# Designs tried in a protein design run: peptides against a protein of PDB entry 8BZL. Part 8

Target 1, 228 residues: chain A of PDB entry 8BZL
Amino acid sequence: SYDRAITVFSPDGHLFQVEYAQEAVKKGSTAVGVRGRDIVVLGVEKKSVAKLQDERTVRKICALDDNVCMAFAGLTADARIVINRARVECQSHRLTVEDPVTVEYITRYIASLKQRYTQSNGRRPFGISALIVGFDFDGTPRLYQTDPSGTYHAWKANAIGRGAKSVREFLEKNYTDEAIETDDLTIKLVIKALLEVVQSGGKNIELAVMRRDQSLKILNPEEIEKYV
Target 2, 242 residues: chain B of PDB entry 8BZL
Amino acid sequence: SRRYDSRTTIFSPEGRLYQVEYAMEAIGHAGTCLGILANDGVLLAAERRNIHKLLDEVFFSEKIYKLNEDMACSVAGITSDANVLTNELRLIAQRYLLQYQEPIPCEQLVTALCDIKQAYTQFGGKRPFGVSLLYIGWDKHYGFQLYQSDPSGNYGGWKATCIGNNSAAAVSMLKQDYKEGEMTLKSALALAIKVLNKTMDVSKLSAEKVEIATLTRENGKTVIRVLKQKEVEQLIKKHEEE

## One batch from the design tools (peptide; made by RFdiffusion4, then SolubleMPNN)

Design b1_p8_5_s1 (from b1_p8_5, 3 letters changed)
Fold by OpenDDE base, seed 1:
Structure b1_p8_5_s1 (fold): chain B 228 residues (1-228), chain C 242 residues (1-242), chain A 8 residues (1-8)
Amino acid sequence: as target 1 above (228 residues)
Amino acid sequence: as target 2 above (242 residues)
Amino acid sequence: SNADRLFL
């Protein structure tokens, strides 16, 4: 039945539901990822948490495994589904292969999941993009991006969400070997990039840092202010 | 374009899910439900609309449902959808208990249902559930908890919140009057009455039109209690005297 | 808006 086909080609060869899912991503708050020398940093625009809302339940950055974390932009509920699937895969990989996933592996898994939802009858695309960062077992820092289509690439730095264009333009100008020479400089670069689109400074930024052989660290507001 | 308004699982050109938004709009027409977290407990307060003398069933609670020994919920939206979801919550909680020999953590139960809701926004041939829920509970991980979920499958934890009719006004009032860290269950009950009195489309608040449930801990056990009509009357009277 | 609540 044609009535179940949600994502179909237009006469001109476009997958409109995928394109519209990309528009859904742009409704999300900005997220930025930067790969340093021995550090990966995720920064997100903190959506104004409603008074009386528990901040614990409003997370734009999440761990997928001990060596991988993800920031997303777009539909929150869709993100939860992807995150849960990715977490299960990370654990499954540890059990079956006896090693943690590579950042590329889990990105490819997420990308494949997204792609299937663009081609399966009766399913709409996921309305999310993700920045996936972490360290491979060999200690190599990685940054990947994936979009609603299931396309993914490795990046030095990138951004997703509402202010992504401005942030990317900033990163294109300011991402140099000198700018990422140290962990602190890398963090500063992320903050500066986010400040292109975030009005209220450090109070509206959430930062996650993963260093080589270290667990994910979410910086508190006081720690962020040290870099501003 | 209007063609996107009628289809359940498609993005608009602007990246919107109109059927989910419309489901949320429908909930705004439902009876008001409040949730308030206190230091010593958590409560739900809900508007009772179906008061008919010819009802054969003595409804102890129309809108507040016990899910397990440690959790309850209130619903705003389509009654039939709410019945399906509350039954599913009970099943999920029971399956978890059987599997792990311990009660399901509050947030896990909420997320399990939210994943179902989300699926109804993504899979064809389904419409979103026209229901929002407030969840109250206790677990050993986070203690007393209050959650809200909507048709999208999104959820959040709250200190106080409202769903249904005049929810925006109620939330505004809660923001003004909620004292973080100082909220007792007694104060929460008074606040609930105050907010309901202003947000319900009634000339005078009466105990027959309000359901209140409290969740507390006594001797290391969770106690879920629906207040008696007389107790609600006393709360209303106290509010009118202030 | 209801729309805004769907996105992060």
Scores: peptide ipSAE 0.395, ipTM 0.772, DockQ to the pose 0.767
Fold by OpenDDE base, seed 2:
Structure b1_p8_5_s1 (fold): chain B 228 residues (1-228), chain C 242 residues (1-242), chain A 8 residues (1-8)
Amino acid sequence: as target 1 above (228 residues)
Amino acid sequence: as target 2 above (242 residues)
Amino acid sequence: SNADRLFL
């Protein structure tokens, strides 16, 4: 089969399909992640949901397991594939190792999956970046980012998607130990960061919070407005 | 530029999947399909374009397909692609039933097909399916449901939506007239006729050009019914009188 | 646009 969709090196050493997949990520709405002391927070720019669309089916933040959640930017359908595979791996790990995944483990799994799609014949890269947050079994909060290339790194705070540059610049200036001293301050930091790029305030923000030994909590709009 | 248009599963320099976009554009040339969720049921209404007097069998439904006892779909796009996808939906639903001894949840069936669609956008040597689908169903988890899926493998739940020809105009009309929480199946049927009358590229709406299916619950069972031509005619007549 | 529908 002429598998013409191959990510190949350019003469100058670029993987154009990976770079173009990164451009696809920039078409996604902004997502931000912040690691606090005993909390991890994900915030996303709500894409304007069509008036008649069921909001339940439009999610940028999802649980991968009880101790791990993910926000993404980029191709929605691609994200679903990654999320599903990650969920299966989380469950498989619980069955085979008898422990939940570490945040690093599942991030590495996702990253490896993405990397394989940059090297496999007849496959295009995933057009998504992800912010993966959660708690390890020792109670350590973690934040990781992965991109279409399959690279991943641990972060204190990061952003992906359309407004990521502005949000990162804000976080670089405002992420301090004092700014994350409490859970509420950490949440406020995420909101303030998103407000750099989100118009019309808290109505266009979705926030998810995971505290130590707690499940993912998606804040309702009223809860978000308390922090604005 | 042309290189990216000819390859089915590559990103453009701008991060676009042109073949997926073009597949979505192609659907705009297909007959209109509407879906409307009501409190007491859900419906599909579809434009019937193939009316030939010499057809031996007037297929009861050209565009509406029963998937299982609890779900039906309508299709807009390439007919051959639609046939493949509808068959796959039936197979997925049947395999699930055999494996779990219960009907597949509506969203799971939709997502299963969407994963197939997505694969055709990511794996080389394949083109995207030139088909969008509307799904109606009932399950014990969410009750009555309406979904839309496109060639990208993206999907969404809807209260009301439209695919195919003049879908944007139809959606605009639905947004104006759909009353959340107050929609009965009767009112949904009337709304469907109203929207089709304005969005179909026909001089006069006739029952022969419209297929309507309703999904309701009766005595704890899902009932999928394709409306008879006479029933559709009555709906059209009622609309003309209003 | 159709393009916009692909991304979140």
Scores: peptide ipSAE 0.420, ipTM 0.800, DockQ to the pose 0.768
Fold by OpenDDE base, seed 3:
Structure b1_p8_5_s1 (fold): chain B 228 residues (1-228), chain C 242 residues (1-242), chain A 8 residues (1-8)
Amino acid sequence: as target 1 above (228 residues)
Amino acid sequence: as target 2 above (242 residues)
Amino acid sequence: SNADRLFL
C-alpha cells in the first residue's frame, strides 16, 4: 500500500514508492530518444496546450548545457527540480574542471540525485524518467535513460512515458545501421516511432536535434512535416 | 505521528499524489480570480467574499497583493497558506533585488515559489499548499506577463486564465471572447467584468464584491493600481448596458 | 482533471 513509509522495503524486497513513481512516469506523454551516427534526436508527444496558454512555458525538452539536452516523462514540477540541479552541476563542472560534462557524468549525477531521494525517510522519489542526450567533448553522441530509482543505462534508442512500450517495440524492429545512416533518416526514425502512439500526426510532435558541434535545435512544425 | 508525515508526500499505487490533487480541489471552493493579458497592460480581477461590515480594517485588497514594484498576484485557496506564500514571494523578490541590484524577472519569481510548492509535495512532514496564484508583472525580458501556479508547483504563462470557483466555466468564456493581438486593457477590463458576472455565485455583480488591479507602464515605470469602487461600478454599469 | 495537470 502507499501508506507505507517512503524508504521501507517490502518483505519481498520491493521499494513500493519507487515502483509507484515509475507508474507516475507512465502518466507522462511519450518521449523518444535516438542516437544516430553524428546526431542525437529527442522527440516528444505534445501535450495539448490550452488555447490561451503560452507555449513558451510548456516544455518537455530542455537544454541542460550546450552539449546536453533532456526530455522527461512524469511529474512536471519534479522535472523542473531535476533540470535546475542538473544545470547548476553542468555549470559547476565547467568552472571546476574547465570542461563540459560528459553525457554520462551528468546522467550519473541525475541518477545519484534520484537515488538519494529513495533513501531519505523525509523525501519521496522523483516521479520522472528522463532521456538525456548529447555529445561528449570527443564528439561521441550519447543517449542515456534514467528512472525514479536512480538507475541509468546507455541506449541506442529508447522511449519513456505513456506510449513507451509501443515505441520501444517499433524501435527494436526498425533501429538499424541503415535507418540511422544519415541525420535525416535518424529524424525520420524518431518521427515514425512517435507516430505509433501519436494520432494527430506531425502537429502533435516536438523534435529536438543536436548535431556534432552544434547547439540544440528545436524543429518548427514546418520542418517536422518535411520528414513525415 | 510518523504516519501522518509520510501520507502527505507519497505516491499512490497508480502513481498519483492525492494530497496535491485534494489541495487543488480545495482551491475550487475559493473565490474566483481572473487574469487577462492585454497589449498595453495586464489585470487581475478577484471576487471579494469577505464583506463583513464589522471588519476593522477593510484591507484595500483582500485577494490582490503587491509583490514588488513590477509584480502583483491574486490568490485562491487557504488564506493562511496564501499569506505565507505571498510573504515568501516578497522576500524572494527583495533578496534578488539586493543581490543583483535589479528587479527579479517575473518568471524567476514564479519559479522560485513553485520550487517551494514542489518541495512541500516531496518532503515528508509537509503538506501541499492549498493555494493557486495568478501573477501579473512586467519585466524588460518579456514585457507584460500573466502566470498561474498551483499546489503541485506547476506553473504556466497565459493570455487569460482563471482560478477558484467556476474556473472551468470562466476559462471557457475567456477562450470564446479573448481576441489575441487585439486585447486592450479597456477591453480586458470589460471581459473581466463579463466573465465575473457569469461565474461569481452572486445574483448581481456589485463593485463591493470585486477587486480589480491593473498593471501598466507609464514613463518607463510600472504602475500597479487597484481600481476604485467607482471605477468598478462604471465597468459594471457599462456591461449592464450592453 | 487535476491529476492530468500534474503530468507532462
Scores: peptide ipSAE 0.417, ipTM 0.795, DockQ to the pose 0.797

Design b1_p8_5_s1 (from b1_p8_5, 3 letters changed)
Fold by OpenDDE base, seed 5:
Structure b1_p8_5_s1 (fold): chain B 228 residues (1-228), chain C 242 residues (1-242), chain A 8 residues (1-8)
Amino acid sequence: as target 1 above (228 residues)
Amino acid sequence: as target 2 above (242 residues)
Amino acid sequence: SNADRLFL
């Protein structure tokens, strides 16, 4: 049955389908996440929306719950599946546990979902990486990253997608306690990081901000220009 | 590397899903379908290729399907695949209505089908659906809407778009002539005829080769109407006089 | 043609 998607080990111990899924992620536009002191910020490179396309339907940043949001890079349709499953889990958790998910919990859920698609016969890996940000109930800001393999880690700052290498290099040099001392500085850091790979300045950047005990806010272009 | 183009639901070394790409390519062989959003309605216009005198005329349309009271779609691609997907759309819409006692929002119906399409790109032993769809609808959340979906399970909202044969050329024409905020249904119909006349592989556009449906709101109800052949003839005639 | 019937 050679028509089944099989993620198997190569003779040298590689899971090629997982590695190739990681290559699919690199075809996605860049996303960046930064954890500040009392803020989490997601920034994404806007794909040029075709004339006559509704911008509302082109989203790389989405809410999973009131306290958690994510950005992704890679296959859009794959991302929708993951997002929907995560949203259902967030609601289920609220119902069964009577508390919102922690950022780590929902990240682990997503990671587990991805991992299952790397081990089940007849499934291919998800072609997405995700940056998951939010606040735990104790008010702690969190940033996690997941990849197609189902691995996940907590980060201070990270990037995914085609420009991720350059953005990460920038963040490694510029992420300091001083650079995230205020919410505004944290936002500026994200913008500066994205500008390493975004050609048309602030007009091609989408920014989402979540502060403690506040809902996800998508910044409008005018608000972004204030930070440039 | 023929291994990656012959197997369904696997990534190439470059992260490509060749079977999905090939399914999208296959849609280019289907008849042209247009969708145009207007201020006072939304329309679908589709090429009718199967003109046979012995066909039973008791059908809604060859390429345009009513999904529920508030939505319709047009299809480009493999006929059998299209039939499966249109039936699924109707079932999804009906299940929602039964569960929530209200019509399914347009985007939710689109996404539900797109999730099915996506699954056929990720699960082994499946092939992608060789079908793209245009959806027209009305709901209380966003009013008149136009969506497009492809074999990957991707979708987007549009003011105007095209799928099937010569879709790229059609989209270019729509971009040139579509006036945002000023598009009436009447103007949209004229634009549809203009674009079809240029994009259909026919020497002369005729009413027998074109299906047009409009979705409007009258007295707080959605009205989905397939234009009569005579109405389409008048639209073509008007275009020829311009 | 039969081929045309395979595609919408």
Scores: peptide ipSAE 0.089, ipTM 0.685, DockQ to the pose 0.041

Design b1_p8_5_s2 (from b1_p8_5, 4 letters changed)
Fold by OpenDDE base, seed 3:
Structure b1_p8_5_s2 (fold): chain B 228 residues (1-228), chain C 242 residues (1-242), chain A 8 residues (1-8)
Amino acid sequence: as target 1 above (228 residues)
Amino acid sequence: as target 2 above (242 residues)
Amino acid sequence: SNADRLYL
């Protein structure tokens, strides 16, 4: 029931607060993730930034570590908490294990965190889904999604947020081995996918690219226009 | 009571946090606070509503609080909540200074408080803080900075912004008149007076009803100064002559 | 709207 601060099962087995948190995710702008051969790409619909707002403080794509980045949809403040926890874990892992996290590991950590917030009597679920991309230490590109329930899966491509359904339908039709054969084609696929839901064209898209053994690169608008 | 615990940190069926939205609505009833970033400084301007002659100590600043040597904030919303949050900001800043032997970066202080605000939206038995804040500061990383935070724990950096009563109108005026890259502290002060004159629910703007603080750098040190009433009067007079 | 500010 939504009238309780407690995430409890309904008589029919639903966790309504988790489902409602998923509705919160749908209020977020669209994010897309695509795994290429040697590249991972995150694309997001830019929320209109107020004219006098500093764009640097509006982040929908965040680095978690040198080898992992995340896009989210949903409650911005909730996302910050998750991001901070994930960053701490990435650093802790480097210190304790002497290796960077695998993308699966950090996804599982985030998922476990989310799950705990669905089971504690004093907490509401996180109102966010995340696309987590990066490279494992062996150079394998990875894409994961996690939702408010704490469920996570590996994907070739996926989308979250308001336009996610339309974007997923596009990706289901257009994600092929040929479509991701090159880095440029992979980037183009993400842009095309976002253009299904973004009305203002390339100006309202932000793209983050991570290539093997390279740092996260946020593409500038001019770079994005080259792919349009 | 358990009833309140059940209502403060819940999602609606539509995925909304109504208590957070209502806290934001409450801020709309508070006095207007403006922040403007200039090339050579940053300022806060706030409406004074409680001009009671019977107040024993007129706090030199009712709505503007010095947080540390490099930062100040202005508050809009529930006064008691504001007092708690401003105290927490000071504590966070002090703890950082003690731990790292340097002042806390502006954005880090803002985010630390925002994490607390967020927690009050997620943990049961708590209500959101009914407070928005404007932060002004200087640090070695980004220089002069202006931030806004709300009850949700969201924040953003701004060139100019407004919270409290008639904030939407104020923001619209700021968008029209703010000249990016050309804003001096002097011009920012004039703009603040212009906007307050139109957005405050007063027939005539008076210096007694306005608090202004400036943050500048002098000789490699941050200087936070609350303008004297006479200085504010001069600004108002200048505006009336234009 | 206030609601719109909460989500990204």
Scores: peptide ipSAE 0.394, ipTM 0.764, DockQ to the pose 0.794
Fold by OpenDDE base, seed 1:
Order: sequence, then structure tokens, then C-alpha cells
Structure b1_p8_5_s2 (fold): chain B 228 residues (1-228), chain C 242 residues (1-242), chain A 8 residues (1-8)
Amino acid sequence: as target 1 above (228 residues)
Amino acid sequence: as target 2 above (242 residues)
Amino acid sequence: SNADRLYL
């Protein structure tokens, strides 16, 4: 069967291993990203951490650089590989170009990495999608999404993982200029979007906020509850 | 679909990696290994299964391996795979020490091996390692630490956890009895014996069937000690008297 | 399940 081969075209032109990698993404918990006026926000469904597990080691949101962060959905181990490669590239860029990466640049790098794993002999696709947010050096907020195929696009708002369809439908309806008029409203929009698929309110949400000229801030549960 | 079960590095239509899942299942048949983090130390307790009178080598430790001066691990799964991975851990730790003139941070050693494990799930011509590991260590960044890794290359930090046979039941018991913030190494040792006594498929727990290692700090140095059989006997005896 | 542990 063609779908058993390492990422080859089926007779009808499908790359089944890429499509199946996209199904792996859907097994991940929901992540949402929203670009505001002067803010970018990532929200994730907090997977139930085992009682005796160290929460520090369970992260769905990570920094790639001071100006870029990423949320992912899908295979956790695959994500670590991508994150590490992206971090190295961010540092390399700072060293060689003497400027931080643009959000588009690092997204394109990640996308190219993923694409290579769809075409290289003896490799399977990465089983992850990512939402990449940050600020360019000119102060422009950016949100990108990439999938297992290596495709990437810029978004105003998007979602990945389990429940992404419902979250996107919510965002399509509720993402307006008024809804992102302030930083607080933008944060509220993300929380409301996540609440479409998350059962236990603020306790099951992780939220990361990056404002212009500010470092990534992970909101604590108490801070999140203020927006619920 | 069974057609995806036999090949590594292939997603099923549902996005599953069956060979990784099966590797995890295989680990469930291995001897039980426990890890418990305490305020004043961390321990590993492992089932010893290979007790044969005709063995020429007196194994000081069958399942617990010293990695460096600050870290040890216990393994559950395929012995040959475990030997390869434990050797690699030692090499990684040594290379880091040579390069940076300081011991490798615990989590960094764990992640380095996990990246190798992950690669064996993504690159063709390889099968997943049929091994899970528990890592205990100390570093200046986080102090005493306990980690678990699996065939997928996923890992996590833990206060207490179990791998191998009856691991789910053991984890349940640990969740019930582990007192966060109040765990001493002494109480952790007692808890380890309690859990092993219930989870090992033996009629009676004996010191010959259990390996225990503790990692502590003494005078600003890490001390990794494998308990003597007599010490384990005393722990078992105390448990039986309770 | 083992499967659930692979995904985040």
C-alpha cells in the first residue's frame, strides 16, 4: 500500500503520511493564537498534569527567542526537536546578522525543516503544528501557523489541535477590531475562544502574552481568572 | 489497522505510532522500577529478577547504573537496549564535562538521550528503543531531581513515579501516600518498600530481589549509594512490622 | 493509555 511508504504520493496525488501527521496534531490539546494591535497572545488547553509530575517539565508554550514564542499541538518529542532547532537558528541569526529573527524568518525556517522531513528518504513527517507569535524588530506583532507539511501562513487569529475547528469558528465570528481594541480585550478573546472547548475554566488554561518591547509573560492562574 | 503495526516511522490513519506504543507496552513486562524525590535526597528502587546461583558475576546492581558523580538511572525494558542507552548517557555526560569543565545539568542529560530516542522513532531503518528510564540526580540549578523517559523520547520531571510491571498500580499508590513537602529520604525508602511489596509479583518481598540506591548531598558533594542487602532487609522488616 | 502520553 502506498500509505505504508515513507511519504510518497498515492495514485490520486495524496501524501498520506503528511495527512496522517495532521491527524497526530489533532490528538494534541488545543492551542490558540491571536494577534492584537500591540500584543500577541497564545492560549493552550492545559493537559491534566499527573499529580506527582513536575509542571515545569510539561510545557506547551515555549520561547524560541526573546521576541518569539511558540505553541504546538501533536507529538511532544517531535516538538522538542523542532524547538531546539529553531532556538539554535535564532541564536545563530543574532550572531551572524546581528539582529533578532523576524517572526516570518523563523517560521519559514521551521516550515522548511518540516518540509524536508516530508521529502527526505527514511524520515517521517513531524507530527506537530505550531503557532508562532512575536514581534519583529520594527515593533509589528505577528502570528504564523505551520503544519506537518511545512506550509505556513500569517494569521490574525488561529487554532491548532483538538477542538481547533470549534475555536476557529468562534474566532471567525468574534475577531473584530473592537474585540482587539485593547490588550485586555485581546486576552479576553483568547480565553473566550478556549472556553469553547475547555471544560473547567481558567484552571485548565495556560496563557502567554507578549507585548511590544516586553518579554514573554506567562500568566498565573490568578491573573487568568481576572479575565474570566 | 494492523498494516501500520509492523513498520517503524509510519503514522497510522489516526495519527498513531504503533511501534512506539508497542515498545511502551513491552516495558510493562519488565521488572518494576520506582523513583521517589525527597527533601534531602532522591532514590531508585528496582526489582531484581535475574537471581541464579550459577551466575559467575556477583552483580552489585543489575538495574541501577551510575552515570556520573551526580546522576544515576534505573532501566525497564530490553536489556540490550538499556545497555546501549546507559553507555550513551555516560558518554554524553563525559563529553559535556570535558567541554564545559562542569557536570552536565540533569535535565540536559535526560533531553540529550531523549533526542536520540526520538530519532529512532522518526528515521527509517530503526526501531524504537524498548526501554524506559528513571533518572535521579543533583545539580546546582534545581537540586535533587527525578525524571522519567520513554521510548518516544518524551520525558518529565516527577516527585515520584514508576516504570515496568504494575507501574500503573504503583503510581496510584504513590499518589495516595506521597506527602508533598514532607517527604524525607527515610520516609521515601519506607514508601518504596511498601509500593514494591504490593506491585512485585512475589509472594514475599526479599532483599535479594530488590535494589535500592540513594542520592544525597554530604559536605557539598553528591553521594550515590547502593544499599547493602542487610539495609534492605531492615527496611522490609520494618514494613512487615507495621 | 500509552497513545495519550505521546501527544500534548
Scores: peptide ipSAE 0.396, ipTM 0.773, DockQ to the pose 0.769
Fold by OpenDDE base, seed 2:
Structure b1_p8_5_s2 (fold): chain B 228 residues (1-228), chain C 242 residues (1-242), chain A 8 residues (1-8)
Amino acid sequence: as target 1 above (228 residues)
Amino acid sequence: as target 2 above (242 residues)
Amino acid sequence: SNADRLYL
């Protein structure tokens, strides 16, 4: 019998495949998101790219739409599926509703997709967590996190992946109104948070910034070093 | 532990997809395939293992497949799986061409297949494809390109890479000898022969055991050419003289 | 490792 029910409850009420998918997320490199006043920042630990590999094809941060971007941790191929579906939904929403998605809307869409894969016959959970950041049409910066279970919450700051615990502990101590008073301070906060787990300084960090009414900007290494 | 080894598309307690990992391991038993990106072209070089004198049809290419006018691939892994995937690549490319009246961009073709591969790692009742592919191509967006995809549905762009038997050793050699920005197709061919000579489990490299295809641009058109045996012999001879 | 290639 093909065990069509991959994700089932244990006798003690656990969804082990969801929990194990969360362990898959921990195998991913660290990603951090911080909401500032008029900025959202994503930072990721760069996985060591093989010398002959094209860096273009190794991305942890991607745009979902002009007003929304996402960082992920976990299974790369799973992430691509989620990203593609999210992008399609963003475009579909623009066509149907004639407005861009809110960050909450697209997060809920992704979360619903993930949840369906925890309950659908013959499907395993997605082995990814995501940090979704952007601006709503009213100019409000947003940060959401979702995990393999399909749960999602809004955050001021959060982290996912292997170093997430240490980064979150840092953010809990250092995320203050003063620490995010300016765009530059917000960026510095993300870098400092990542440096808790990233070795060799700014060279192993990728940073993306979205400001109000601006597209996603990926900082080059020189720009990152200015904040270190 | 054994439960996670026998079921497809399940996570282990440690968050591992063992069936995908095992599919990747299976590829290591296949013949070596190399891809090298040059400034003026891109090449695939593959080990030919099935040399039977009694075969009526001289298969000009056992492991290298033309996908469309702008792309080719080489395969390492389960032959039947490879045939399914290469056929699917051709169908995807053709459907795109018919729909959009332009060739499919290289990365889009790769990702389309990778999404299929990924699905076979996530949907129950399926096993992962036991196949890795190297893709060579040209498009107007990125020019000459080399991609590698694995059973997980993961892919990457490469300057040079290897799949199949002794791939790790081959990659190490490529890392040592590949000069970024200075690689000509001629030098890439020489490098391919050098690496194959060291990585193939043969006493002596022969043209009968090697397939090479080059992808170049001539007069604004992509040219995919499988090297003739005599051309491969010349490359081998040149390497032996160096 | 093959496992390491699956995760980002």
Scores: peptide ipSAE 0.296, ipTM 0.701, DockQ to the pose 0.763

Design b1_p8_5_s2 (from b1_p8_5, 4 letters changed)
Fold by OpenDDE base, seed 5:
Order: sequence, then C-alpha cells, then structure tokens
Structure b1_p8_5_s2 (fold): chain B 228 residues (1-228), chain C 242 residues (1-242), chain A 8 residues (1-8)
Amino acid sequence: as target 1 above (228 residues)
Amino acid sequence: as target 2 above (242 residues)
Amino acid sequence: SNADRLYL
C-alpha cells in the first residue's frame, strides 16, 4: 500500500521521519526567544530577500492572537498551516470560553497537532519548530518551544534553526537576572545572541517585542540599531 | 537515497522533500510566464506553445485565466494540474464572495490555494502539483499586486518575476531593468517583450507565441484585458526598432 | 507535440 504509515519505529526504537523533520528545521534561519521580566522578545535572522520580492510576504514572526506571537524555523508552507490552525483555535477559544488562550494552551494545541501528524497514517511530520511567546491573562510572560515531534516545553530563553546551537550556548552563558533586568537589556540580549550567527549586523535581524497589556511590536531597523 | 525520492511526503535524512523539488524542476520545462507590477497596473506575459490552426478562435488565452473580476493568473507546469488549480481558485473566490458579499483579498486567494498545494506535499497517496502560478490582482488593501506560488505551497509577493523555462535568466534581466517606483504599465509591457524575446526558445518572437494580459483600474473598476494579437505585434515591432 | 500539450 502506498498509503503506508510513513512515521514508523525503526528496530532500534527511532522515529526517523521525526528526526528528519528536525533536520528540516535546521535548514531554517535562526530564531531566538527570550522571556524577560515584563517582556517577551522574538528575534529572527532575516533571509536575504530577492531584490524584486516584497518583504511583507516574507515573515518568520507572526501573531496568533493579541496576546500570543510565534516565530518558526523550517518549512515555510508547513508553518503557514500551523499558524492558520492556531489562529482559528485562538478565535474559537475566545468564542467558546470567553477568554483568550493561555500561551501554554495554544502551545499544547500546536504540539498536539504536530503529534497527530507523527502518528497518523499517510501523514508526514511538520518540518517546523516554533517559539511561542506571549502573556497570560494574569500578566505572566511565557516562552514555549515546540518541535516536529509534538513535544513542548517552557523556556527562559531558547533558539531554533540553523544557528540554534551557537545561540543557545550564548544564552546559557549570558542569560542572567541582571541581563533581563529591564526591557532594553532583554532586547539587547536577543540582539547579541543573534549576532553570534548573523554576519551583517542589525540589518539582517527582525525583532518583535510584546510587553504586558501591549500589542506585538515589530521593531524597525532604526530602532534595532539603537541597541547594537 | 532512492527510497526518499520515490515516495511522496517523506523527508530525506537531510530534511529534503525530493518530490517537491522534482515538481519544481518539472516546471522548468513549461513555457515562460512573466509578471510585472507597475504603478498604474499589473501584467502577465506568457509563452504560447500550442499554436494549432484548428484551435477554436474562441480560445482567448492558453495560459492566462481570469479568476474573478479583480484577479487573473498565469500557470507554468502540467496542464491537467493547472486546470484543477485554476478551477479551484475560481471556486474559492466565488465561495468567499457568497459568504462575505465582497471580493476575496488577493493574498487570501493565493494563500487558500497554497494551503491545498501544501496538503499535497504532506498527505500520503498524493503527489505535489507540478504547477507554479503567477497571480495578478487588485484589492482595496494593497492595490495592484503580483504573487508567485510553487508546488510546495510557498508564495511571495513580487514587483516582477518569472516562472517556467529560463526563469532564472528572466529574473536576472528583470532585476537589471526594473525601476522601482517609476514603472508604468507601458514600460512594463516593453520590458515584458524585451525579456521574452531573450528567454523564449524561439528564433524570433511573434505575436502568435505571446499572450499578454493587463489588469488596470478604470472608473473604480478592475479591468482585465487580454491584448489582441495586433497590439502584441505593435509591441514587438517597437522593441525591434529600439 | 503531444509532450508540449502536457505542459503549460
């Protein structure tokens, strides 16, 4: 049957298609997330946009709801599917529960979606990892990461994509309470972390900031240069 | 390695989707399609390969399809796949209109089809569509727009782009000659002819082998017009005189 | 050619 389960256990207990989907994530440009005290920051390496391409249509950071945003690494088309499903769920939750989703809730939803695609016959895993940030209704900043397997965890800081290892190593050394003491310091930490893998400085970085009770703000290049 | 290239919807050890890549490669064998965004309109120009004297003259366009009153597309790839996708685009646009009593925004129509394309890259028993599309349109949100989509379900907005045969060379020429902010529809038409003349695998560019459609706004309405053969001849002649 | 008819 050509409709065989494509994600099956190997004799040694590996789910190779999930592992290979993780390799697809590594082909994506780097994304980093940092949870500050009263801020969450996403930073991404900008892929070089072709001269005649509209930059508006090349986004690695997107809003899922007013209180939640996501950065991803991996297959762009896969990401769009996940983003759209998550957005629908956020709206559905508002309608049915009469409250916005928690960051954990929507992360769990995304994770469950991914997991189903690892276990359903005739489906391949999603080739994306995501950093999901936002604020819960109580004002608590949250950062979650999810991978192709459908696992998810809460983080203080994390990175995904091609340069993730180097960025994580940087964050492990430099993420301190002092480094996130202010919003500006938190933003600076993200920029410094990305500069470990981004060659062309601030021009190739996109930053998104969400503060408590504020909408997602994408920083313009001039604003980013102030931190470099 | 052959295990991963022969099966749809399977990642290689390196995280590649070979069937999607091969579908994209297949599009390179299709006729050239160009899209150019101007300040006062947007155009599609496509190579017409199927010139048969017995074709019913009612066939206005081989490669350019009107989707709704505000959008058109051009296709490069497998003809049967293209027919399915263009029909789906029309259905999506119509359903949206019926549901919301307003025309579908250009990007939303593109995205809706791209989600279908993506599904054919993720669900077993399906192969990717061997089709890339150029979309031209107008909406109240972004005005004149040009989009490109591929078999993966990826899409992007463009000022000018090309799909199909010799697309890389065409894109390079467009990058050289496209003047941002100064492109008129007239200049865009001239540029389209220039690029097609260099990228089509023909000894001489003729009006019979080129289809051109323009999308403009007149009196607050979108006008999609396929150029007549005589108009295309004039454009070619003008180019030859330069 | 028939092949040309397979590709748009």
Scores: peptide ipSAE 0.112, ipTM 0.685, DockQ to the pose 0.041

